# Designs tried in a protein design run: peptides against a protein of PDB entry 5HOI. Part 79

Target 1, 351 residues: chain A of PDB entry 5HOI
Amino acid sequence: FRYMPFSPAGTPFGFTDRRYLTMNEVGYVSTVKNSEQYSITVSFFDVGRFREYHFEDLFGYDLCFLNEKGTLFGQSKTGQIQYRPHDSIHSNWTKIIPLQAGERITSVAATPVRVIVGTSLGYFRSFNQFGVPFAVEKTSPIVALTAQNYRVFSVHYSQFHGLSYSLSELGTSSKRYYKRECPLPMSLPNINSDMKKDANLDYYNFNPMGIKSLFFSSYGDPCIFGSDNTLLLLSKWRSPEESKWLPILDSNMEIWKMSGGKETTDIHVWPLALAYDTLNCILVKGKHIWPEFPLPLPSEMEIRMPVFVKSKLLEENKAILNKKNEIGADTEAEEGEEDKEIQIPVSMAAE

## One batch from the design tools (peptide; made by RFdiffusion4, then SolubleMPNN)

Design b1_p13_4_s1 (from b1_p13_4, 6 letters changed)
Fold by OpenDDE base, seed 5:
Parts: sequence; C-alpha cells; structure tokens
Structure b1_p13_4_s1 (fold): chain B 351 residues (1-351), chain A 13 residues (1-13)
Amino acid sequence: as target 1 above (351 residues)
Amino acid sequence: MKAKDVIQELLSE
C-alpha cells in the first residue's frame, strides 16, 4: 500500500499533461505540465462573484483545497504549502511543513478560519487562515481531510483496522472530538473486480482509497463518496450513541433509473457537493470515471433522504423560520405542498 | 441542470 496525495474530487493526469487538482461547488483548480513547471488555473462556477486567476507553479503542487475565500496548495513530498486568497487585498503565504523521512502530506483542507494538514504518519497540523500554527496532534495515518468553518472531517487508514473517521471542532484553545477514529463503513476499491477496465487501474494508482470526494453538506453533515459510487452522510453526529452513516444515494442506481433502465456503464457521477437534498456533480460519459477537459457543466441529482432525516431537517427549518418570525420579518413564506409521502424503496425498509 | 435531462442527452450521443 502507498499513501497518495488526496484532494476532494481531484483527477489523475492519465495520458494527458493536465488534471484537476480539486473541484467542489465553488469551482475547480487545474494544473498543466509545462516542461519542468506547472501552470495552475483557479476557475469558478459563479463567474459574477469570482475572477479566474492563474500562476506558475515551480514546486509541482499535488494537493489542493478550494473554498469561498481562497485556495490552499500543498506538495506532498517537500511539505510546502501555499494559501492564495481569491481577493487580491489579502496576501498569499507559504510555509514548509516539517516531514520525517518517508512522511508525506496526504491531504490538506482550508476554511476561511482554519488550515489543516494531514500526513501519512498521522500528524494532524492546524493553523489559522494566516498560517499561524495552533497544534500538532498524532493520530492514525490520515488519508483524506475536509473542513467547514471550525469543523474537520478526517479519514484515517490502518492496515489492521481499515478505514476510520474523526469529526472534530478546532476552537482557539482546544480541539473537541465529536467522533474520534470511529469505524468508517465505506467499501474500498476491489482490485480484482474493478481492474478489468484499464481506466480503473489508473484511477486506483492515483487514489487507492477510492474516495472520489468528501465534504460537509449545506446542513454541516460529513459526506463521503467512495469507489462504489454511494454517497454516505453521517447523521446525528452530535449524539455519540445515535450517530450513523446513511447511504443517501446510490448514484449507479439513480443513473440507471434516469436512463429508463438502459445500459449506463459508460456514464459516471463525479461528486462536487451536497446542497440540501441535491448532489451537485459532474456527469461524465466515457472510459474514464473522472471529468476530462473542458469541464462539463455541473448537474443536480436529487437524493432520497430517509424520512427521519427529512423530518429532522423540517424541524430544524421550522426552528429557523420561527426564529426569523420572532425577529419580526413579515416575509410571507408561501406554504408549498410539503405533505407528499415519500415512498421508501422496499430495500431500505428491511431494518 | 437536472441530472435526468443530462443523462438523456448523453444517451442520445
């Protein structure tokens, strides 16, 4: 097994000189090989809110995380990281993360308030948005990171225990765990079944965990999209005993249904984000399971949230609406027809 | 764009 640099929805070079370093709901970061150099472009889906920018990369950044305020870059072998705000008012900063012999940065994450670096030896390094260090913690080997505000979702790998996850809050003075190295019930890539297609081998060599992406939902729930093309959502994570992973979307099954039951073996979902009840994704047709160039427009795939998750979201939305009404904003919210009984597929009713 | 419409387009190619 080899620890590889992971970035959310990052793509391999394949047979090309270009790849996506990362992509999400904000935009996409591409890199192009130019002799011994790289040209990086940071592109956005909301072209009215953000301006595309590019720069020459002399370091060969292989890690990236994009948020609404900036882009974090990392070099897995050298330990170099760079944060580039999208706004030119804020300064770029660069740091070298000290690495032990054979240690690699495996993942990086950035929010408007935190920068996180995870390594193949399980060093979890936290910084503020200006690169001021807070702490170094030793965990199980980190294979993936994402973050929203002060919250971090980390995926760990052990040869003995497989995949685990942590969910933590990075305060100013302390780290709080909601979950600490709990089992992650995600399927790993099956080399024997999946390797029948050469394109799957190239992707496995790039990403041996098969984690296409991980993100927080718009409601702040950890989400992960594995090699099985199933979207998992961590429900009730605030209640340690009630917390569970929910398979909220089988994307292969949804593509099959949307096709009218046709063969769809060449159509692939590439996950970007989960907004409410909609997976934002790139739909890809071809041999490669990842988007090529140019990037297709994002598509919206409706998820079938389990009724008990919808009811809790409805209660949370009612509580938000009631708080808005107590603040005296007379916005007549039209009572939309919410009462349609969502038929739970019989296969999910077997608990 | 709705995924259903895009899938139908991709299947017509």
Scores: peptide ipSAE 0.602, ipTM 0.958, DockQ to the pose 0.646
Fold by OpenDDE base, seed 2:
Structure b1_p13_4_s1 (fold): chain B 351 residues (1-351), chain A 13 residues (1-13)
Amino acid sequence: as target 1 above (351 residues)
Amino acid sequence: MKAKDVIQELLSE
């Protein structure tokens, strides 16, 4: 096993001079080999909100994380990171992460308020959006990171314990764990069955964990999409004893259904984000399981899971709150209620 | 775009 640099929905070069460093609901970051340097382009799906930009990369950034405010780049071997705000009002900053001999940055994440760096030795480094360090923590080896606001979803790998995950909140003064190195029930790529196709070997060498992407849902639930093309969502993570991974979408089965039961072995889902009850993804036809160039338009795949129950329960709770306000009950809405996990009724979780 | 419509397009190619 080798620790490889991971970025959400990043693609290999394959036989080309270009790849996607990362992609999500905001946009996609591409890099092209230009002799000894790279040209990086940051592109957006909402062209009305954001302007595409490019720059020359002399460092060979192999890590990337895109958010609504900027792009974080990293170089896995040198430890260099760069944050580039999308808005020119804010300055770019660069930092070198100190790495031990043989240590690699394996993943980076950025929110509008936090920058996170994970390493192959399990160093978890946190910064603010300006690159001011908060803390260094030693964990199990980090293989993937994503973050939303102050929350961080980290995937760890141990040769002895396999895959684990942590869910943490990076406050101003302290890190809180909701989950700490708990077992992650994700299937690893099956080397023997899947590697009979050369295209799968190339992808495995790029991403040996088979994690196509990980993200937070629009509801703030950790999501992971593995090599089995199953979307897993961490439900009830605020309640440690009730927390469970839900297989919310078998994308191969949904493609098969949507085809009308035709053979769809050449159609692939490339996950971007989960917005409400809809997986935002790229649909790819071909030998490669990842999108090529140009990038196809994102597709919306409805998930049949209890997330539809969360949207309905949110609407129902809003409707109940609005009705309470109309009835003139001066119940001081304690500011603490907005962060309560919406309890899905047990009856709706069985359909 | 709806995934179903895109899948039908991809299957017609």
Scores: peptide ipSAE 0.602, ipTM 0.959, DockQ to the pose 0.578
Fold by OpenDDE base, seed 3:
Structure b1_p13_4_s1 (fold): chain B 351 residues (1-351), chain A 13 residues (1-13)
Amino acid sequence: as target 1 above (351 residues)
Amino acid sequence: MKAKDVIQELLSE
């Protein structure tokens, strides 16, 4: 096993000179190899809100995280990181993360208020948005990171224990754990069965964990999309005893249903984000399970949220409505139909 | 775009 640099929804070069460093609901970051240099482009889906920009990369950034305020870049081997705000008002900053012999940056994440760096030796480094360091913690080896506001979802790998996850909040004074190195019930890529296709082997060499992406939902729930094309959501993470991973979407099954039961072995879901009850994704047709160039338009795939997630959403919506009513905003309460039994996908209820 | 409509388009190609 080798620790590879992970970025959410990043793609390999394959046989091309270009790849996506990362993509999500905000946009996509591409890199093109130009001799010994790279040209990076930061593109956005909302072209009215953001302006595309590009720059020359002399370092060969292989890590990226995009948010609504800026882009974080990292070089896994050298330890260099760069934060580039989308707004020209704020300056770019660059730092070198000190790495031990053989240590790699394995993942980076950035929010408007935090920057996080994870390494193959389990060093978790936190910074503010200006690159001022808060702390260094040693954990199990980090293989993936995502963050929303002050919250961090980290995936860890141990040769002895397999995959684990942590959910933490990076306050001003301290790190709080909601979950700390708990087992992650995600299947690793099956090298023997799935690697018969050259395209799967190329992707496995790029991403040996098979984590296509991880993100926080619009409700702030950790989500992960593995090699099995199942979207897992961490439900009730505020209550340690009630917290569970919910398989909220089998994307292969949903593609098959949407096709009318046709063969869909060449149609692939590439996950971007979860907004409410909708997976934002790129639909890809072809040999490669990842999007090529040009990037197809994002698609919305409705998820069958488990009843327990809807009840929490109804409670949170009631709490938002109650707060709006306290503020004197006449929002007509549409009495939405309470009683639609959310059928858990039958394939996941029969095991 | 709705995933269903895109899947039908991709299957018509």
Scores: peptide ipSAE 0.601, ipTM 0.958, DockQ to the pose 0.654
Fold by OpenDDE base, seed 4:
Structure b1_p13_4_s1 (fold): chain B 351 residues (1-351), chain A 13 residues (1-13)
Amino acid sequence: as target 1 above (351 residues)
Amino acid sequence: MKAKDVIQELLSE
């Protein structure tokens, strides 16, 4: 097995000189190969809030994480990382992560308050947003990272145990685990079935884990979207005994339904984020399961969340609304119809 | 944009 650099919703070059390093709800980062150099562009969906910027990449950054405050870049082989704030008030910083022989940075994540680096040897390195180190921890080999605020969702791989995940909070003085290297019930890419198409082989070589993306929901629940095109959400993670992965969306089935039962083998979901009960995604038509250039506009897929998750979301929304009302923000709460019958997917009604 | 509308558009191409 070869550890590959992972970035959320990153795309391969394929037969082109360009790819997306990462994309999410904030925007998308592209890189174009120019001889021995790369030109990186950081683009945003909210063009009123953010200004697109570009720079020449002399290092060949193959890792990226975009947030609302900046972009983290990494070079998997050299260990170089760069953080670029979107705001010109804050300076860029560069750091070299010490790597052992054969070690690779496999994933990077950044929030407005934390920078995280994960490696193929399972070194978990944490920094503040200014690149000041907190700690180095040894874990199982890290294959993917995402982070929101102080919280980190990490995916680990062992040849013996398969995929595992951790959910941790990076305080100022200590790391707290909510979940530590627990089994991740995500299917790995099936080389024998999926490799029938050359495009699937190219994607597998780019991303052997088949993790198209991972993110935190707007409610701070870990989400992962695998090669099976199922969105998994980690529910009740604050209660270790009650915590479970929920298959909240089968995107192949939803595409099929939305087509009216037509053949949709060339239509693909590329996940960006989960906002409330809506998957933000790119819909792609073609041989490649990933978006090409130019990037299509994001689409919203409504998620039929299970009743017990939707009730929690409604309570959290009510709590957010109540806090806004206490702050004197006259946002008219449109009384959205509370009574929309939660159609439980038939596949979940069989237990 | 709603995914349903985009899927219908993509199927008309």
Scores: peptide ipSAE 0.602, ipTM 0.958, DockQ to the pose 0.654

Design b1_p13_4_s2 (from b1_p13_4, 6 letters changed)
Fold by OpenDDE base, seed 3:
Structure b1_p13_4_s2 (fold): chain B 351 residues (1-351), chain A 13 residues (1-13)
Amino acid sequence: as target 1 above (351 residues)
Amino acid sequence: PKASEVIQELLSE
């Protein structure tokens, strides 16, 4: 096993000179190899809100995280990171992360308020949005990171214990754990069955964990999409004893249903984000399980969330609305759409 | 676009 640099929904080069470094609901970051240099483009889905930009990369950034305020880049081997705000108000900054011999940056994440760096030795490094360090913590080896606001979802790997996850909040004074290195019930890629196709071997060499993406939902729930094409959501993470992973979408099953039961072995879901009960994704047809160039438009796939998750989300939304109303923010009350009984996905109803 | 519509398009190709 080798620790590889991971970015959410990043794609391999394959036999091409270009790949996506990352993509999510905000946009997509591409890199093109030009001899010994790279040209990076940061593109956005909302072209009215954001302007596409590009720059020359002399470092060969292999890590990326995109948010609504900026893009974080990282070089896994050298430890270089760069944050680029999308606006011209804030300056770009660059920093070298000190790495031990053989240590790699394995993942980076950025929010408007935090920058996080995870390494193959389990160094968890936190910074503010200006690159000012808060802390260094030693954890199990980090293989993936995502963050939303002050919250961080980290995936860890041990050769002895397999996959684990942490959910933490990076306050101003301290790190709080909601979950700390708990078992992650995600299947690893099966090398023997799926690797008969060269395209699957190329993807496995790029991403041996098979984590296509991880993100926070619009409600702030950790989500992970593995090689089995199942979207897992961490439910009830505020209650340690009640916390569970929910298989909220089998994307292969949903594609099969939407096809009318046709063969869909060449149609793939590439996950971007979860907004409410809708998976934002790229639908890909072909030999590669990842999107090529040009990037197709994002598609919306409805998720039949379990009723108990939907009810809790409605209560949390009401509580957020009530707090906004108490603060005197004029948010027009959109009228309550009726509680349509969402049938539990058949994959959840088989218990 | 809705995933169902895109899947039908992709299957027609």
Scores: peptide ipSAE 0.593, ipTM 0.959, DockQ to the pose 0.649
Fold by OpenDDE base, seed 4:
Parts: structure tokens; sequence; C-alpha cells
Structure b1_p13_4_s2 (fold): chain B 351 residues (1-351), chain A 13 residues (1-13)
């Protein structure tokens, strides 16, 4: 096994000189190889909110994370990271992460408030958005990272224990764990079945964990999309005993249904984000399971899971809050209520 | 676009 640099929804070069470094609901980052250099383009789906920009990459960035405020780049071998704010008001910054012999940066994540670097030796490095370091923690080897606000979802790999995950919050003074290296019930790529198709071998060599993407949902729930094309959502993560992975979407099954039961072996889902009850994804037709160039428009795939209950309960709670505010009831909105997990009534979990 | 619409388009190609 070899630790490879992972970025959410990143694509391999394949037989081309271009690939996506990352993509999500905000946009997509592409790199084009030009001799020994790379040209990076940061593109956005909301062209009215953001301006596309490009730059020459002399370092060969192989890690990327895009958020609403900037793009984090990393070079897995050299340990170089660069943060580029989308707004020109804030300066770019570059740092070198100290790496041991054979250590690689395996994943990077960035939020408007945090930068996270994970390594093949399990060094978890946290920074603020300006690159000021907070801490270095030793964990199991990190293979993937995503982050939302102060929360970090990390995937770990051990040869002995397989995949595990952590969910943590990076406060100013301390790291809190909601989950710490708990088993991740995601299937690894089946080398023997997947190697029969050259395109799957190329993808396996690029991403041996088969993690197409990981993200936080719009509700702040950790999501992961593996090689089995199943979207897993971590529910009830605030309650250690009640926390479970929900297979909220079998994308192969949904494609099959949407086709009217036709053979759809050449249609693939490439996950971007989970917004409410919809998977934002790229639908890909072809031999490669990943999007090529130009990038197709994102598609919305509805998820039919009990997450509908969470959306309705959120809308109902917002409607109740808005009515209370109109009635002039001084409900001291304790800052702690936004972070309460919406309890789904037990009656709706049985359908 | 909705995934169902896009899948029908992709199947017509």
Amino acid sequence: as target 1 above (351 residues)
Amino acid sequence: PKASEVIQELLSE
C-alpha cells in the first residue's frame, strides 16, 4: 500500500495533461501540466459571486482544498502549502510543513478559520486561516481530511485496523473529539474486480482508498462517498452511543432507477456536496468514473432518506423561531441552540 | 439540473 495525496473529488491525469485537483459545491480547481510547470485555475460555479483566477505553479501542487474564502494548495512530497484567498484584500501565504523521511502530506483542508494538514505518519497539524500554527497531534495515518468551520472530519488508515475516522472541533484553546479513530464501515476498492478495467486501475493508483469525496453536509454531518458509490452520512455524532453511519444513497441503484432499469455501466456519479436532501454531483458518461474536461454542470440527486425529517424539522423550528421573534418574546437565543442536533422523532425512523 | 433529466439526456446520446 502507498499513501497517495487525497483531495475531495480530485481526478487523476489519466492519459491527459490536465486534471481536477479538487471540486465541491463552491467550484473546481484544475491543473494543466506544461513541461515541468503547472498552470492552476480556480473556477467557481457561482460566477457572479467569485472571479475565476489562475496562476503558475512551480511546485507541482498535488493537494487542494477549496472553500468560500480561499484555496489551500499542498505539495505532498516537499511539504509546501499555499493558501490563496479569493479576495485580493488578503495576502497569499506559503509555508513548508516539516516532513520526516518518507512522510508525505496525504490531505489538506481549509475553512475560513482553520487550515489542517494530515500526513502519512499521522501528524495532524492545525493552523488558523493566516497559517499561524495551533498544535501538532500524532494520530493514526491520515488518508483524507475535510473541514467545515471549526470541525474536522479525518479518515485514517491502518494496515491492522483498516479505515477509521475522527470527528473533532478545533477551538482556540483545545481540540475536542466527538469521535476518535472509530471504525469506518466503508468498503475498500476490490483490486481483483476493479483491475479488470484499465480505467479503474488508473483511478486505484491515484486513489487506493477509493474515497471519491468526503464533505460535511449543509447540516454539518460528515459524509463520505467510497468506491462502492454509496453515500454514507454520520448521524447522531453528538451522542457517542447513538452515532451511526447511514447509507443514504446508493448512486448505482439511483442511476439504474432513473434510467428505467437500463444497463448504465458507463454512467457514473462524481460527488461534490450534500445540500439538505440533495447530493450535488457531476454525472459522467464514459470509461472513466471521473469527470473530464470541460466539466459538466453539477446535477442534483435527491436522497430519499429520513434526512427529509431533519429538513422539515429545521424549517418548522425556523418558522417557530421567526414567529417567536415577531411576538417580541425575548427568547435569549443561547448561542448553544444552533449546535443542538435535531432529534428526529422515533416514529419517523421506522419508515 | 435534476439528475433524472441529465441521465435521460446521457442515455439518448
Scores: peptide ipSAE 0.594, ipTM 0.960, DockQ to the pose 0.573
Fold by OpenDDE base, seed 1:
Structure b1_p13_4_s2 (fold): chain B 351 residues (1-351), chain A 13 residues (1-13)
Amino acid sequence: as target 1 above (351 residues)
Amino acid sequence: PKASEVIQELLSE
């Protein structure tokens, strides 16, 4: 096993000179190899809100995180990080993260208020959006990071314990854990089964954990999408004893259903984000499980959320509706969506 | 676009 630089929904170069460093609901970051340099482009899905920009990368950034305010770049070997605001109001900043011998930055995350750097030795480094350091914490080796506002979802790997996760909040004065290095019930890629296809080997070498992406849902629930193409959502994470991972989508099964039961072994879901009950994703047809160039338009895949997640959504929607009603917006209460019976997948009904 | 529509398009190629 080797610790590889991870970015959410990042793609390998494959046989090309170009790849996506990261992509999510905001946009996508691409890099092109030039002879001695890289050209990075930051592109957006909402072209009305954001202007595409590019720059020359002399460092070979292999880590990226995109948010609505800026892009964080990192170089896994040198420890260099750069934050680039999308606007011209805020300045770019660059910093070198001190790395020990053999240490790598394995993941970076950025929100409008926090920058997080995780390493192969388990150094968790936190900064504000201006690169001012808050703390350094020693954890188990970090393999993936995502963040929303002040919250950080971290994935850890130990050769002895496998995958674990943490969920933390980076306040002004202290880090709070909601979950601390708890077991992550995600399947790792099976080298022996998947290596029969050269394309799977290339992806495995790029991403040995098989984590295609991780993000927070629109409700602030941690989500992870593994090599099994199952979307896991961490439910009830505010209640330590009630918290559980929910397999909210088997994307292979949903593709199969949407095809009318045809063979769909060449159709792949590439996850971007979870907005409400809809997975935002890129649908990919071909030999590679990742999107190529040009990037296809994002697709919306409806998720049949479990009843106990629907109840939370109904409570949250009622709370939003009640707030709208207090503000004097005549929103007609559409009463009609209560009765969509959640068909439990037959595979879960057989125990 | 809806994933169902895109899947039908991809299956027609």
Scores: peptide ipSAE 0.593, ipTM 0.959, DockQ to the pose 0.666
Fold by OpenDDE base, seed 2:
Structure b1_p13_4_s2 (fold): chain B 351 residues (1-351), chain A 13 residues (1-13)
Amino acid sequence: as target 1 above (351 residues)
Amino acid sequence: PKASEVIQELLSE
């Protein structure tokens, strides 16, 4: 096994000079090989909100994370990271992460308030959005990271324990764990079955964990999309004993249904984000399981599972709160209620 | 676009 640099929904070069470093609901970051340098383009789906920009990359960034405020780049071997705000008002910054012999940055994540670096030796490094360090923690080897606001979803790999995950919150003074190196029930790529297609071998060499992407849902639930094309969502993560992974979408089954039961072995889902009850994804037809150039428009795939219930419960809770306010009951809204996990009634979890 | 519409387009190609 080799620790490879991972970025959410990143694509291999294949036989081309270009790839996507990352993509999500905000946009996509591409890199093109130009002899000894790279040209990076940061593109956005909302062209009214953001302006596409490009720059020359002399470092060969192989790690990327895109958010609404900026793009984090990393070089897995040198330990260089760069944060580029989308707004020109804010300065770019660079930092070198100290790496031990043979250590690699395996994943990076950035939110508007945090920058996270994970390594093949399990060093978890946290920074603010300006690159000021908070802490260094030693964990199991990190293979993937994503973050939303102050929350970090990390995937770990050990030869002895396989895949694990952590869910943590990076406060100002301390790191809180909701989950700490718990088993991750994700299927790994099956080398023997999948290697019959050369395209699968190229992807496996690029991403040996088969993690196409990981993200937080719009509700702040950790999501992971593996090589089995199943979207897993971590439910009830605030309750350590009740927390479970839900297979909320079998994308192969949904493609098959949407085709009317036709053979769809050449149609692939490339996951971007989970927004409410819809998987935002790129649908790809061809030999490669990843999008090529130009990038197709994102597609919305409806998820029938408990996320739809969360939307309704949020609307119902807002309607209840509004009714309470109309009745003039001075119920001090304890500021602590916004962080309560929406409990799905047991009756609705069975539909 | 809806995934169902895009899948039908991709199947017509």
Scores: peptide ipSAE 0.595, ipTM 0.960, DockQ to the pose 0.574

